# Designs tried in a protein design run: peptides against a protein of PDB entry 6B4J. Part 129

Target 1, 315 residues: chain A of PDB entry 6B4J
Amino acid sequence: DITMQWYQQLQDASMQCVLTFEGLTNSKDSQAKKIKMDLQKAATIPVSQISTIAGSKLKEIFDKIHSLLSGKPVQSGGRSVSVTLNPQGLDFVQYKLAEKFVKQGEEEVASHHEAAFPIAVVASGIWELHPRVGDLILAHLHKKCPYSVPFYPTFKEGMALEDYQRMLGYQVKDSKVEQQDNFLKRMSGMIRLYAAIIQLRWPYGNRQEIHPHGLNHGWRWLAQILNMEPLSDVTATLLFDFLEVCGNALMKQYQVQFWKMLILIKEDYFPRIEAITSSGQMGSFIRLKQFLEKCLQHKDIPVPKGFLTSSFWRS

## One batch from the design tools (peptide; made by RFdiffusion4, then SolubleMPNN)

Design b1_p20_6_s3 (from b1_p20_6, 15 letters changed)
Fold by OpenDDE base, seed 3:
Structure b1_p20_6_s3 (fold): chain B 315 residues (1-315), chain A 20 residues (1-20)
Amino acid sequence: as target 1 above (315 residues)
Amino acid sequence: DEALKEAEEKMNEMLKKAEE
């Protein structure tokens, strides 16, 4: 399976990255610990500052992240910080930055869906300039949300139940599995972030270049989802999340093929989702149904709430 | 690129079957 090979390659690259900076992370030296903490803050704080407030502020955040990744000194926590402070500093920062982007999907976007767009446009722009960060974003995303690949992890013989639950993307703490609603909320945030990344380009970059992970990957994702047996509650939830965020962009890109795909979902895939949907899970199914019916009726996919306009970039 | 092509082919196949 090519998709599973791709998944594994990204995970292997991520693991290799961790090994490359292990010296920095495991150092007992006080100076190394200080550098690690400074680099971690420099990588993560700017991402946490991303907001829908002003395009100018978003540009400043982007420039700061890019400067850090480019080996330039940046101000963080009242200190001058550079990846050159340690030989493993760049790898560490790339990993932590990528991790933080995915975490913002998991936390911020999960709670505030409109936050997907400013986070995604920065992530996309950084990915364009720093492909390794993009690969690490995918690796982190895929590990936390296998449905972003997409695949449904299977229970293997000899696997602990908790490990299987973690593979499915559930948080397991003190032998307690995460509640389904919280799980779906986190997965939704990550899928929404992904759906935003694949359609957005940083407006101050070289727009003539091909998107490093563009809408074609959205089409791929849909094709893979539709070729899979639906998972109870998960498929309906995430399919809605994905289409709400990137459906308008996909409509513009794929036109007639996009509408045929929506009809295919409505006529062929819905019965399969319905067949596995319990009465307690009908909410996600109904939401998807109503969305698709509205879109098919109006022959339009609305621009998602929070989509960045020209006025945002002038602010 | 191969994965994208395969996915596109799968989508096209699904769409064709649905027209059938």
Scores: peptide ipSAE 0.095, ipTM 0.775, DockQ to the pose 0.795
Fold by OpenDDE base, seed 5:
Structure b1_p20_6_s3 (fold): chain B 315 residues (1-315), chain A 20 residues (1-20)
Amino acid sequence: as target 1 above (315 residues)
Amino acid sequence: DEALKEAEEKMNEMLKKAEE
């Protein structure tokens, strides 16, 4: 399976990255520990400062992240911090930055769907300049949300139930599995972030270059989902999240082919979702149904709430 | 990207079958 090979390649690259900076992370030296903490803060704090408030602030955050990744000193916590402070500093920062972007999908976007767009446009712009950060974003995203690949992890003989639950993307703490609603909320946030990344470009970059992970990957994702048996509650939830965020962009890109695909979803795939939907899961099912019916009736996919406008970039 | 190409082919096949 080519999709699974791609998944595994990204995971292997991520694991190799971790091994590369292990000397920094496992050091008992006080100076190395200080450098690690400074680099970790420099990589993660700017991402946490991303907001929907002003385009000028978003540009400052982008410039700071790019400067850090370029080996330039940046101010963090009142200190000058550079990846050159340690030979493993760049790999560590790239990994932690990518991890933080995905975490913002999991936490911030999960709670505030409109936050997907400012986070995604920074992530896309950084990915364009730093491809390794993009690969690590995918690796972190795929690990936390296998449905972003997409694939449905299978239980293997001899596997512990908790390990299987973690493979599915559930958090398991003290032998307690995460509640379904919280799980779906986190998965939704990550899918929404991904759907935003594939359609957005940093407006101050070279727009003539090809998007490093563009809308063609959205089309790929849909094709893979539609070729899989639906998963109870998960497929209806995440398909809605994906289409709500990037459906307008896909409509503009693929035109007639997009509408044919949407009809295929409604007429052929939707009954398969219905067949596996229990009475307690009707909420996600009905939401997807109403969305599809409205879009097909109006022959339009609305621009998602929180989409960045020209007025945002002038603020 | 071979995975992308395969997915595009699969999408096209699905769409073609839906037209039949």
Scores: peptide ipSAE 0.103, ipTM 0.780, DockQ to the pose 0.731
Fold by OpenDDE base, seed 4:
Structure b1_p20_6_s3 (fold): chain B 315 residues (1-315), chain A 20 residues (1-20)
Amino acid sequence: as target 1 above (315 residues)
Amino acid sequence: DEALKEAEEKMNEMLKKAEE
């Protein structure tokens, strides 16, 4: 189907990117190793510095990332660093930057849901200026969280169990699979980051331009999820995460259609989720239920905690 | 985007069926 074709295309592009900078990554030359490390730090440290503290700081981080991607020298670790230091520098930085954004979803957002918004607005703004970074973000996101596509990976003949588990998004270390709670926590973080990206625009860019991956992709995601059989615990968890983060934005965009969709979830899709929910998984189901009931009762979806306000950008 | 259009159509179809 077209969704799987899109998925595969992004994965192929990501793989080709890795091959392009293989010379840099595999070099035994001392100078090349130094350049690699400097570029990796320059790409990733600014992303790790993203916080909810001040809009001015967020702008500085954005400007640094954009400068780096534009071939300008930036200060990193007390040194001047530029992608021009190596012919493969730009590809490497784009890949590592995109990877880091997704890692922040997987780690930071997973632990602190409000962190989704400042990370997402930077990612969105960078994506607008550097489309290849956006494609690589999707590639990394889809690989780590196939539910962001969405699709459910299937076991194939001859596949190792560990590889199948990894395809599902589980971490497998030393033949030990990740615990379900940790898995869901990471998936939640990535979905929340994605839900934030699709609704946010960098305020200092050309906002007259179309969002490179906007709310229509949120509608697409929901349509695809609702057209799939629910997966135990996963669907209830991620549907809640998605709607909590972008439900208000979707409500404003799609209005009556959005409310019809919520009713469809409550009346038609919910029984299907319930049917596959074990007693030990009721937490995710109940959370989604309560959220939907509250939203339908109040005829409103709250603005998510951590949403960036005008006051944030003035700080 | 054809994929988006298809998804919107699917959503609309699902919503229509739910109203029946």
Scores: peptide ipSAE 0.106, ipTM 0.783, DockQ to the pose 0.733
Fold by OpenDDE base, seed 2:
Formats: structure tokens, sequence, C-alpha cells
Structure b1_p20_6_s3 (fold): chain B 315 residues (1-315), chain A 20 residues (1-20)
């Protein structure tokens, strides 16, 4: 399976990256520990500062991240920080930056869906300039949310139940599995972030080039989902999240094919979702149903709430 | 349904192209 090969290649690359900067992360030297902490803060704090408030502030954050990745000194915590302070500094920063983008999907976007767009446009712009960061974003995303690939992890003989639950994307702490609502909320945030990344370009870059991970991957994701058996509650939830965020962009890109796909969902795939939906899970099912019916009736997919407008970039 | 079959075929074709 080509999708699973791609998944594994990204995971292997991510693992190799971790091994590459192991000297920095495992160092007992006081100076190396200080450098590690400074680099970690420099990589992650700017991402946490991303907001919907002003386009000018978003540009400042982007420029800071790009400067750091370019080997230039940046101000972080009142100190000058550079990846050149350690031979493994760049690899470490790229990994931690990518991890932080996915974490913002898992936490911030999960709680505030509109936050997907400013985070995604920065991530897309950084990915265009730093492809390795993009690959690491995918690796982190796929590991935390296998449904972003998409695939459904299978239980293997001899596997611990907790390890299987973690592979499915659940958090397990003190032998307690995460509640289903919290799990779906985190998965939703990551899918929404991904759906935003694949459609957005940084407006101050060279937009004449092809998107490094564009809407074709959104179409692939949909095709893969539709060729899989639906999963209880998960499929209805994440399919809605994906279409709400990138459905308008897919409609514009794929036109008649998009509408044929949407009819396929309604007439063929939706009954299969219904067949596996319990009475306690009808909420996600009904939400998807109402969305599809409204879109087909109006022959339009609305622009998602929080989509970045020209007025945002002028602020 | 012929329309559904066509949609599935197109999706599968696009899947292949997108993964290349």
Amino acid sequence: as target 1 above (315 residues)
Amino acid sequence: DEALKEAEEKMNEMLKKAEE
C-alpha cells in the first residue's frame, strides 16, 4: 500500500531526526542543557503567539521562525538565540517546531476552530521555505492522528491494550484511557489544522510555485476515507471537520468532480456510516447529515468561519 | 448507479495521481 509506505517513510525520517540530535538532548553539560532549553523556547514560543488579532503580528512571528531556521540570531526570552550554538541545533529546532504546530492543532484548534487558519498559513509558509519542517509536521500529525493518513491501526498479537489505545490516538495516563469526547476533540483539531494547511499559502512568498502539500492531498484523503470502512463516531466527526474547513476550497478546485464526490458520500457512504452509528453517537452523524444536505441543496460550500480575509492582512 | 460508479473511479484515479 503506497499510503502506508509513505506513512512509514515519514515516521522513519522523524525517528532518524531524533537520533541525530540525541547528543544535544541527552547532554549532561550545563552549557548544552542551556542551549537546548533556549532553542526549544525559540522554536515553540512564536507558534504559541499565533493569533487571529492582526496580520502584521503574524508576519512578525513568521519572520522570527524563518530567521531562526535560517541560522540567524533571534531574540527569545530576552536573549539572543541561534541554531549555530550547537551542531545539532537546526535538526532539534525543526523537530520541535513541527511538533509544536501539530500540538497547536491538538490543543488550540481543538478548543477554537477558527485558530486553524492563522496557524496553518504560517505552517504552510514555513513548509515552503523549509521542506524538512513540513515532513516532520506530517510525521507528528500521522503519529498523533492516524486518521490524518488515513488508516485505522490494528491490534497485533502480543500487543498491550494500552499500546493499542495509544496507536489509535488515545492518551493513556495511569492506566486510564482518555474519554471519547476529549479524544474526538483533539482529533478534530488536528484534522482541521491539516485541512487548513493544504489550502493556504503564505501571502508574502512566491505563490507562483506549487503548494508543497496542496489540495491534491485533500482529495487523496477523501478518496482514501471513502474506500475504507467507516469507523464508529470517528468517520462522521472527522469527515465533517475536514469538509467544513476545506470543502469550499475543494469545490473551487475540483468543481463537478467535487459535487459527484459529495453525492457519493450522501447516497453510498452515508448509509454505511448510519449502519454503524449507535443511538449515543447520533450527534456526529446528524451534524454531518445536515451539513451535506445543506451544501447539496444550496449547491455551495460556505467559506469556513475564521478564514483569513484581506482586512486581516491589512491590520 | 452509473453516476456513483463514475465518482468512485474518478476518486480512485485522483488518489493514485496524488500519491505519485
Scores: peptide ipSAE 0.053, ipTM 0.719, DockQ to the pose 0.068

Design b1_p20_6_s4 (from b1_p20_6, 17 letters changed)
Fold by OpenDDE base, seed 2:
Structure b1_p20_6_s4 (fold): chain B 315 residues (1-315), chain A 20 residues (1-20)
Amino acid sequence: as target 1 above (315 residues)
Amino acid sequence: DEILEQEMEKMNKKIEESEK
């Protein structure tokens, strides 16, 4: 399966990255530990500062991240920090930065859906300039949310139940599995972030270049989802999340073909979702239903709430 | 991107089948 090969290649690259900076990670030297912590903070704090407040602030954050990845010194925690402080510094920073972007999907976007857009536009812009960060974003995303690939992990003989639950994306702590609502919330955040990334371009970059991971991947994702059996609650939830965030962009890009696909979802795929939906899961189902019906009736998909406007970039 | 092209083709086929 070519999709699974792609998944595995990204995971392998991510694992290899971890191995490359193992010396930095495992060092007992006080100076090396300090450098590690400084680099980790320099990579992650700017991402946590991303907000919907002002385009100018977002640009400052972007410039700081880009400067760090370019080997320039940046101020972090009152200190000058550079990836050149350690030969493994760049690999470490790229990994931690990518991890943090996905974590913002998992946490911030999960709680505040509008946060997807400013995070995504920075991630997209950084990905354009630093493709390895993009690959690592995908690797982290795919590992935490296999539905972003998409694929549904299968139980293998001899596998512990907890390990299977983790493969599905559940958090398992002290032999207690995460509640379904919390699980879906985190998955939703990551899917929404992904759906935002594939449609957004950093406005201060070379927009003549092709998006490094653009809307064509959104079309691919939908195609693959429609060729898979639906999963109870998960498919209805994430399909809605995806379409709410990037449906308008897909509509503009694919036009008639998009509407044919949407009709296919409504008339062919939706009954299959219904067949596996229990009474306790009807909320996600109804939400998707209402969204599809409204979009088909109006022949329009609304621009998602929180979408970055020209006024945002002038602020 | 071979994966992308393959899935896009699958989508197109599925759309065509739905139109029959």
Scores: peptide ipSAE 0.057, ipTM 0.743, DockQ to the pose 0.802
Fold by OpenDDE base, seed 1:
Structure b1_p20_6_s4 (fold): chain B 315 residues (1-315), chain A 20 residues (1-20)
Amino acid sequence: as target 1 above (315 residues)
Amino acid sequence: DEILEQEMEKMNKKIEESEK
């Protein structure tokens, strides 16, 4: 399976990255610990500062992240920080930055869907300039949300139930599995972030170049989902999240083929989703149904709430 | 992108089959 090969390649690259900076992360030396902490803060704090308030502030955050990745000193926590402070500094920062972007999907976007767009446009712009960060974003995303690949992890003989639950993306703490609503909320946030990344370009970059991971991957994702058996509650939830965020962009890009795909979902895929939907899960199914019916009736996909406008970039 | 081409082909085939 070519999709699973791609998944495994990204996971292997991520694992190799971790091995590369183990010297920095496992050091007992006080100076190394200080450098690690400073680099971690420099990589993650700017991402946490991303907001929908002003385009000018977003540009400052982008420039700071780019400067750090370029080996330039940046101010963090009142200190000058550079990846050159340690030979493994760049690898560590790239990994932690990518991890933080995905974490913002998991936490911030999960709670505030509009936050997907400012986070995604920064991530896309950084990915364009630093491809390794993009690969690490995918690796982190795929590991936390296998449905972003997409694939459904299978239970293997001899596997512990908790390990299987973790593979599915559930958090398991003290032998207690995460509640379904919280799980779906986190998965939704990550899918929404991904759907935003694939359609957005940093406006101050070279837009003449091809998007490093563009809308063609959105089309691929939909194709793969439709070729899979639906998963109870998960498929209806994430398909809605994906289409709400990037459906308008896909409509503009693929036009007639996009509408044929939506009809295919309504006529052929819906009955399969319905067949596995329990009475307690009807909320997600109904939400998807209403969205598709509205879009097909109006022959339009609305621009998602929170989409960045020209006025945002002038602020 | 080989992955994209394969999945797009599968999608197109499904669309064509649904129109019959």
Scores: peptide ipSAE 0.058, ipTM 0.748, DockQ to the pose 0.863
Fold by OpenDDE base, seed 3:
Structure b1_p20_6_s4 (fold): chain B 315 residues (1-315), chain A 20 residues (1-20)
Amino acid sequence: as target 1 above (315 residues)
Amino acid sequence: DEILEQEMEKMNKKIEESEK
């Protein structure tokens, strides 16, 4: 399967990246440890500062991240920090930055869906300038949320149940699996972030360039989902999340084909979801149903709440 | 992007089938 090969290639690249900076991460030297921590903070703190408050602040954050990735010194924790402080500094920062973007999907977006857009536009802009960060974002995203690929992990002979649960994206602590609602919340956040990334461009970049991972990947994602058997609760949840965030953009991009796809979802795929939906999972099902019905009735998909407007960028 | 092309083709086929 080509999709699985792509998944594996990204995972392999991510693993190789980790190996590349292992010297920095495993160093017992006090200076190396300090550098590591400084670089980690410099990479991750700006991402955590992303907010919906002002476009000017978002630009400052972007510029700081870009400067760091470009080998320029940045101020972090009252200190001047640069990836040049260690030969493995750039690889480490790229990895940690990518990881942090995905974590913001998993945590911040999961709790505050509107946060997807400012995070995504920064991620997209950084990806455009630093493709390796983009690949690492995908690697982290795919590992935490296989449904973002999408694929449904399968149990293999000899696999521990906990490992299988982790492959599915569940957190397992002390042999206790994460509750379904928390699991879906995290998955939703990551899918929403992904759906935002594929449609957003950093407004201060060269817009003449092709989006490094654009809406065509959204179309691919939908195509793949629709070609898969639905997974109980998961498919209904994430399909809604995806369409709510990027449905408007897909509608504008694919027009008639988008509506044909949406009808296909409603008429063909939705009944298949219904067939596997238990009474305890009706929430996600009903939400998807209502969304599809509303969109088809009005022949419109609303702009998602939190979408960045021109007024945001003027602030 | 081979993956994209293949999945888009699959989508198109599904759409066509649904229209029959």
Scores: peptide ipSAE 0.062, ipTM 0.751, DockQ to the pose 0.839
Fold by OpenDDE base, seed 4:
Structure b1_p20_6_s4 (fold): chain B 315 residues (1-315), chain A 20 residues (1-20)
Amino acid sequence: as target 1 above (315 residues)
Amino acid sequence: DEILEQEMEKMNKKIEESEK
């Protein structure tokens, strides 16, 4: 399976990256520890500062991240920080930055869906300039949310139940598995972030170039989902999340084919989802159904709440 | 439904295109 090969390649690359900067992360040297912490803060703090408040602030954040990745010194915590302070600094920063983007999907977007767009546009812009960061974003995303690939992890003989649960994306702490609602919330956030990334371009970049991971991947994702047997609660939830965020963009891109796909979901895929949906899990199914019915009735998918407008960039 | 099957095939082709 080419999709699984792609998944594995990204995971391998991510693992190799970790091994590359292991010297920095495991160093007992005081100076190395200081550098590590400074680099980590320089990479992650700007991402945490992303908000819907002002486009100008978002540009500043982007510029800071890009400068850091470009080997330029940046101010962080009142100190000058550069990836050149350590031979492994760049690899470390790229990894931590990518990890932080996905974490913002998992946490911030999960709680505030509109936050997907400012985070995604920065991620997209950085990805365009730094492809390795993009690959690492995918690696982190795929590992935390296999449904973003998409695939459903399978239980293997001899596998511990906890390990299987982790592969499915559940958090397991002290032998306690995460509650389903919390799990779905985190998965939703990551899918929404992904759906935003694939449609957004940084407005101050070279927009004539092809998006490094654009809407074609959205179409692929949908096609793959539709060719898979639905998973209870998960498929209905994430399909809704995905379409709510990028459905409008897909509609514009694929036009008639997009509407055929929606009809396919309604007429063919819905019955399959319904068949595996228990009475206690009807909420996600009903939400998806209502969304699609409205879209089909109105022959339109609304622009998602939080979508960045020209007025945002002028602020 | 034959129509639905045809549309799924088209989607599959789009997968292949997107993987390039």
Scores: peptide ipSAE 0.048, ipTM 0.722, DockQ to the pose 0.068

